# Designs tried in a protein design run: peptides against a protein of PDB entry 3ESW. Part 121

Target 1, 322 residues: chain A of PDB entry 3ESW
Amino acid sequence: NNIDFDSIAKMLLIKYKDFILSKFKKAAPVENIRFQNLVHTNQFAQGVLGQSQHLCTVYDNPSWHSIVLETLDLDLIYKNVDKEFAKDGHAEGENIYTDYLVKELLRYFKQDFFKWCNKPDCNHCGQNTSENMTPLGSQGPNGEESKFNCGTVEIYKCNRCGNITRFPRYNDPIKLLETRKGRCGEWCNLFTLILKSFGLDVRYVWNREDHVWCEYFSNFLNRWVHVDSCEQSFDQPYIYSINWNKKMSYCIAFGKDGVVDVSKRYILQNELPRDQIKEEDLKFLCQFITKRLRYSLNDDEIYQLACRDEQEQIELIRGKTQ

## One batch from the design tools (peptide; made by RFdiffusion4, then SolubleMPNN)

Design b2_p19_1_s2 (from b2_p19_1, 14 letters changed)
Fold by OpenDDE base, seed 4:
Structure b2_p19_1_s2 (fold): chain B 322 residues (1-322), chain A 19 residues (1-19)
Amino acid sequence: as target 1 above (322 residues)
Amino acid sequence: EDEELLKLFELLQEMLKKL
């Protein structure tokens, strides 16, 4: 009896695909009730939902992608990518080229394009005057600042000239192409849009302990890769826990295709209590939102994403980023 | 349940790599 292993494998794959697809069907009434109860009773769940409603969709804007590509020095970027790619002896058409592109975008963004703003320069005294700035607090946006999705404006007084300088915390990434300055929020916001503008699969990672970064899906590495524009960091998920000795409780990734708890990738030591939500409820929440984000996808897209999700979960459990 | 499911998926992936 020659067991046709190929036929059995094909049948198993079909049944497996059907099984996976069955999990992504429209939520049962009981799941909807659980979801509604969770987001109404748990503030952390409500926060994750609110973030997903923005972060999972906002960067999928073709008009913004065009503005980004028109604003960046693409000639410089591609010249540098081509130079580093050629230096390492890779052939054209390899998926690794995109990793070189992301590395150059990190370099370009930090060194040539965007500025860290711990304190603003004095509007009157000019460049490199931030040392003279004293924080006075925060206020709401004025009528002009409100046009650019500004929630908060930090107010500073110059110790030299006495003038007030406003530092609006803009959430409009197109405004950030003009201002070209900010902290981790502005850096990650604009850099996420930049990566999306190159047609990349990108997630926005929110850390509860006041940091944010990106993940990029490398087709070469076949996994999600840590990307921090502030640090010019590629594939260094350990920098927060190990290098910074940062204490963290939650890292949640938000992308067009899903919401994922990626805490295990980044929280390697000094874990803070995960007391904001039950682990089972967080898992349910992320899965439920992910199902909703995938409702318009075809069966093949759903299956491919589910396979990617499974590989990521295996990676996160095994601790094998290599 | 998650560990058992993961083991099952790992087994399936290993089987798929052998095909």
Scores: peptide ipSAE 0.017, ipTM 0.489, DockQ to the pose 0.454
Fold by OpenDDE base, seed 3:
Structure b2_p19_1_s2 (fold): chain B 322 residues (1-322), chain A 19 residues (1-19)
Amino acid sequence: as target 1 above (322 residues)
Amino acid sequence: EDEELLKLFELLQEMLKKL
């Protein structure tokens, strides 16, 4: 009896698909209770939930995408992408074009578009006067600043003219298209929206130790790729732990399709205590939120995303960038 | 348990590439 291995393989794959899909069915009452208890009793869990409610969906705004694309120098961007792609990209296949696009967007954003702002310039003295600025503290937004999702305004006094300059920490990425300046928060916020505006699969990565960056899903590399707009960095997840010697405890990725603990990608050394939540509870939380984000997806979409998630988990366990 | 499931998944994915 010739064992029809192909038939067996097909049956196994069907059963596997069904098994995977079964995990994404509506949460059992016990899971809902566990989730509610966790987010009500654990501050870190509540924070992750709160971030997910914003970061997982805020960038899926077609009106914002249009405004972004109208604001960027697309002619320059695509000219540069085409130039780099023409060197060797054709040999690697069409999917690599998107990697060139993301690399150019990193270049364009850092070099041509956005500015790092440790301290603002003096509104009275003009450009390149930040050296003369003394921090006085922070306050709440005024009525105008409040229109642009501003939680905090940093206040500076000019040592030269004595005038006060306000540096609103805007969370509205559309306002950031106008202001063209900020720190890691503003950089990552706007850059996440920029990448989303090109139709890319993007996650916002929150690090508990006061840094934020993006991940882009490369179809060429078939994995999530580290992207830091502040550093003009592509596929360099090690820069924080190794190059900066940064101590970190948690890195959580927030995307439209899920919430993932990506700490293993970035925390390569100098790991701080992970004492904010039990590991099993964090895993449960991320899975539960991810499951909720996928409730409207069809079985094929759920299965494809689940396959991608499992590949990511394999990568994270093995420490091998494939 | 998770590692074994991941290994099984990889094996299944490799089988899919051959089909």
Scores: peptide ipSAE 0.016, ipTM 0.531, DockQ to the pose 0.474
Fold by OpenDDE base, seed 2:
Structure b2_p19_1_s2 (fold): chain B 322 residues (1-322), chain A 19 residues (1-19)
Amino acid sequence: as target 1 above (322 residues)
Amino acid sequence: EDEELLKLFELLQEMLKKL
């Protein structure tokens, strides 16, 4: 009896696909109740939900992508990418070009485009005067600042001229294309939009311990790749735990297609207590939000994403980049 | 359940690579 292994394999794949797709069907009433109870009773869950409602969708704005592409020096960027690709990229195939693009965008953004702002320069004294600035605290935005999704304005007094300088913490990434300065929040916000504007699969990673970065899905590496615009870092997930010796509890990735606990990628040592939510409830929450984000996708898209998710989970468990 | 699914997925991927 020649077992038709090909026929069996095809049948298994069909059944497996159906099984996977069954997980992404509309949530059962019991799951909705569990979700509602979780977000109403757990502050961390409510925070993750609130972030997902913004971060999973805000960067999928074609008008913003156009503005970004019109603002960047694309000629310089592509010239540099082409130059680096011409050295080694031809041996690795076309998919590596995107990795070179992301690396150049990291370089361009940090070196040529955006500035770190620990303290603002004095608006009266001009450039390189931040050393003279004393923080007075924070306040709400004025009428002009409020137009650009500003929640907080840091207030500084110049020790030299006595004038007040405002540093609005804008959350509008289009305003950040103009201001071209900020801290990790502004850097990550705008850089996430930049990467999205090139048609890349990008996630915004929120760390509970006051840092944020990106992940990019590399088709060449066939995995999510750590990307930190502040550090000009590509594929260095260890930077926080090892290089900074940072203590961390949660790293949550927010993308258009899902919310994922990526803590295992970044928390390599000095793990803080994960006491904000039960692990099962966090897993449920991320899966539930992810399921909702995928409701409009077809069965093939859902299946492809589910395969990608499973590969990522295997990677995160094994601690090995494939 | 997830570990079993992961194992099944790995097995399926290995089978697919051998086809």
Scores: peptide ipSAE 0.016, ipTM 0.533, DockQ to the pose 0.660
Fold by OpenDDE base, seed 1:
Structure b2_p19_1_s2 (fold): chain B 322 residues (1-322), chain A 19 residues (1-19)
Amino acid sequence: as target 1 above (322 residues)
Amino acid sequence: EDEELLKLFELLQEMLKKL
């Protein structure tokens, strides 16, 4: 009896697809209860949920994408990408073009577009006066600042002229296209929107130890790639643990299609205690939120994303990006 | 358990690429 291996393979694939899809069906009542109890009893879980409600959806705004693309020097960007692609890109295939694009966007953003603001310049004394600024603390936004999703305003006094300068911490990324300055939060917020505006698959990565960055899904590398706009860094997940010797406990990635604990990608040494939530509960939480984000997708989309998720989990367990 | 399932999944995917 000639074993029809092709028929067996097809049957196994169908059964496997059905099994994967079964995991993305509507949550059982017991899972809903577990989720509700977890987010109501665990502050870290509540924080992850709260962040997911914003970060997973806010950047999927076509009007914002248009404003971004109208604001950037696209001629300069594509000229530089085309120049780098012409050197080696044809040998590696068309998908590498997007990696060159992301690398140029990192360069353009850091060198030409956005500014690091540790302290603001004095509004009265003008440019290059930040050295003369003394922090007085933080306060709530005024009526004008409140229009741009501002939660906090840092207050500074000029040691030279005595005048007060306000540094609003805007969360509206469209306002950041105007102000063009900030710290890691403003950098990552606007840069995430910029990458999304080019139609890229992007995640916002939150680190509990006061840093944030992006991940981009490279079709060329067929994986999630570390992207830090502050550092002009592409595919260097080790920079925090190794180069900075930073101690970290949690790194959580937020995207339109899921929430993922990516701590294993970035925490290579100097791991802090992971005592904010049980590991099983964090895994459950991320899976539950991811499942909710995918409720509107069809079976083929769900299956493709599930296969991508599994490849990422294999990568994270095996440390293959080292 | 998760590591074993991941290994199995990887093996299955590798088998599928050979088909």
Scores: peptide ipSAE 0.016, ipTM 0.534, DockQ to the pose 0.493; fails the geometry check

Design b2_p19_1_s3 (from b2_p19_1, 12 letters changed)
Fold by OpenDDE base, seed 1:
Structure b2_p19_1_s3 (fold): chain B 322 residues (1-322), chain A 19 residues (1-19)
Amino acid sequence: as target 1 above (322 residues)
Amino acid sequence: EDEELLKLFELLQELKKLL
């Protein structure tokens, strides 16, 4: 009897699809209890949950996407993308165009659009006066600053004129389109929205050791790609561990379709103790939040995302993106 | 556990390529 290997393979894939779909069904009571206990007893878990409630959904705002696209110099951006694509892109296929777009957005954002702000310029003395600014500390927002999701305002005194300058740490990315300045938080926040506004699959990556960046899902490379707007960096996940010799413990990616521990992609050396949560509990937490984010998706969407998750897990376990 | 999961995912990827 000739073994129909194709029939067996198809049957196995059907059974596997059913198994995957079963994992994305409504959580069992025991899983809900475990989740509730974890987020109530573990501060790190509570922090991850709190971040997911914001970062996974806030950028999926069509009105914000329109405002972004109306604010950017799209003619300049696409002119530069088309120029770079015309050199080599035709040989690699159409999907590479989006990689060129992301690279140009990195250039445009850092060079033409946004500014790094360690210290603000003095409001009285004008431009290029940040060297004269002394930090006095931080305070809560005033009534005007509070309109733009501001949690903290840094206060500076000018050594030259003695006047006080306020540096509000705005979390409203639309306000950041106006102010066009900040640190890693403001950079990553607005840049994540910018990438989303072009219809891209984007995640916000939080590092426990006070840095943040993006990941973009490249259809050309068929994987998540490191993107750091501050560094104008594309596909260089090693920058932090190797180039900066940074010590890190956790990197968590937040996207509309899931929360993923991506620490293995970025922590290549100088790993700090991962003592904030048990590894099994972190894995459970990320899976549980991901499951909730996918509750409204159909079976085919769930399965396609699960297939993408499998490829990412293979990558993360093997460390093959280097 | 990660190694076993990796092997499973690799096998599944190979199976998907056969179809």
Scores: peptide ipSAE 0.106, ipTM 0.783, DockQ to the pose 0.330; fails the geometry check
Fold by OpenDDE base, seed 3:
Structure b2_p19_1_s3 (fold): chain B 322 residues (1-322), chain A 19 residues (1-19)
Amino acid sequence: as target 1 above (322 residues)
Amino acid sequence: EDEELLKLFELLQELKKLL
């Protein structure tokens, strides 16, 4: 009897698909209890949940996408993308165009669009006066600043004129299109929205040690790609651990389709203690939130995303970018 | 656990390529 290996393989893949889909069914009562207990008893888990409730969905706003696209110099951007893409003679296929787009958006954002703000310029003395600014502390937003999701306002006094300048830390990315300045938080927030506005699959990566960046899913590379707008960095996940010699404990990626512990991608050395949550509980938490985010998706969408998750897990376990 | 999971995923990837 010739064993029909092809038939067996097909049956195995069907059973595997069914098995994967079964994991994304409605959470069992025991899983709900575990989740509730975890987020109520563990502060880190509560923080991850809170971030997921915002970061996983906030950027999926078509009105914001339109405002972004109207604000950017699209003619310049696409001119530069086309120029760089033409150099490679299309040899690598159409999917690579999006990588060129993201690289140009990184360039454009850092060089032409947004400004790093350690200290604000003096509102009275004008541009390039930040050197004269002394921090006085932080306070809550005023009534106007509160309209733009501002949690904190940094207060500075000008050493030259004595006037007070406010630096609101806006979390409204649309307001950031106007202000065009900030630190890593403002940079990553607006840049995440910019990438989303081009219809890209993007995650917001939160690092516990006070940095944030993006990941973009490259169809060309068929993986999540590190993207840091502050550094104009594309596919350089090592920059924090190696180049900066940064010590880190957690990197969590937040996207519309899931929450993923991506620490293994970025924490290559100088790992800090991961003592905020049990590893099994963090894994459970991320999976549970991901399951909730995918609840409305069809079986094919769920399966395709699960296949992406598997590839990412292979990458993360091996520590090799494929 | 991670190594076993990796092996499983790799096997699944190879199986997916054959079909």
Scores: peptide ipSAE 0.115, ipTM 0.785, DockQ to the pose 0.327
Fold by OpenDDE base, seed 2:
Structure b2_p19_1_s3 (fold): chain B 322 residues (1-322), chain A 19 residues (1-19)
Amino acid sequence: as target 1 above (322 residues)
Amino acid sequence: EDEELLKLFELLQELKKLL
């Protein structure tokens, strides 16, 4: 009896698809209870949930995408992308064009568009006066600043003229298109929106140790790619652990289709204790949130995303880019 | 758990390539 291995393989894949789809069905009452108990009893879990409620959806705003595309110098960007693609891109196929686009967006954003603001310039003395600024502390937003999702305003006094300069920490990325300055939070916030505005699959990566960056899903590389707008960095996940010698405990990626612990991609050395939550509970939490984010997707979309998740898990476990 | 999961994923990837 010749075993039809092809038929068996097909049946196994069908059963596997059904199994995967079963995992993404509506949460069982027991899972809901576990989730509720976890977020009510664990502060870290509550924080991850709170971030997911914002970061997983906020950038999926078509009106914001239009404003971004209207604000950027698209002619310059595409000219530069086309120039770089014309050198080597034709040999690698059309999918590499998007990698060139992201690299140019990193260049454009850092070099031409956005500014790092350690201290603001004095509003009275003008440009290049940040050296004269003394921090006085932080306060709540005023009525105008509050319109732009501002939680904190840093207050600075000019040592030269004595005037007060306010540096509002805006969380509205549209306001950041106007102000064009900030720290890692503002950089990552706006740059995440920029990447999303080009129709890219993007995740916001939160590091517990006060840094944030992006991941972009490269169709050319067929994986999530590290992207840091502050560093103009593409595919350099080692930069924090190795180059900065940064100590880290958690890196959590937030995207429209899921929440993923990506710590294994970025924490290569100097790992801090992961004592904020049990590993099993974090895994459950990320899976549960991911499941909720996928509730509206069809079976084929769910299966495709699950296949992508499996490939990412293989990468994260092996510690090697495939 | 990670090793068993990895083996499972590898087997699944191999199966997906054969079809």
Scores: peptide ipSAE 0.076, ipTM 0.762, DockQ to the pose 0.331
Fold by OpenDDE base, seed 5:
Structure b2_p19_1_s3 (fold): chain B 322 residues (1-322), chain A 19 residues (1-19)
Amino acid sequence: as target 1 above (322 residues)
Amino acid sequence: EDEELLKLFELLQELKKLL
């Protein structure tokens, strides 16, 4: 009897699809108990949950996308993308155009649009006066600053005129379209929204060791791609561990469709102790949150995302970008 | 566990390419 291997393969894939779909059903009572106990007993787990409640959904705002697109110089952006695509992209098909778009958005954002703010300029003395600014500490927001989701305001005194300048750390990305300045938090926040406004699949990556960046899902490369707006970096996940020699313990990616431990992509050397949570509990937590985020998706969407997750897990386990 | 999972995912990816 010639074993019909094709029929067996088809049957296995059907059974596998059913198995995957079964994982995204309503959580069992035991899973809910485990989740509740974990987030109530482990501070790191509570932090991941708290971040997921904000970062996974906040950027999916159509009104914000419209404001972003109205604010950016789209003519300049698309002109530059078209120029680079015309040189190299025609042979590789339309999917590569989006990679060129993200690269141009990185350029545009860093070079033309947003500013790094180590210290603010003096509000009285004007531009290029940041060198004269002495930090006095941090304060809570005033009544005006509080309108723009501001938790902290850095206070600076000008050594030249003696006046106080406030640097509000705004978390409202629409306010950041106006202020056009900040550090890694403001950069990543607004840049995540910008990428989302172009209809891209984007994750916000939180590093425990005080850095943040993005990941973009490239349809051309068929994987998640490292994107750092501060560094104008595309597909360079090694920059932190290798180039900066940064020590890190956790990198967690937050997207609309899931929460993923991406530490293996970025922590290539000088790993700090992963002592904040048990590895099995972190894996469970990320899977549980991901399951909740996907609860309203149809079977085909769930299956496609699961296939993407498998490819990412292969990449993360092998330590090689395919 | 990670090696077994990797092998399973690789096999699944190969099967998906054949169909």
Scores: peptide ipSAE 0.087, ipTM 0.769, DockQ to the pose 0.334

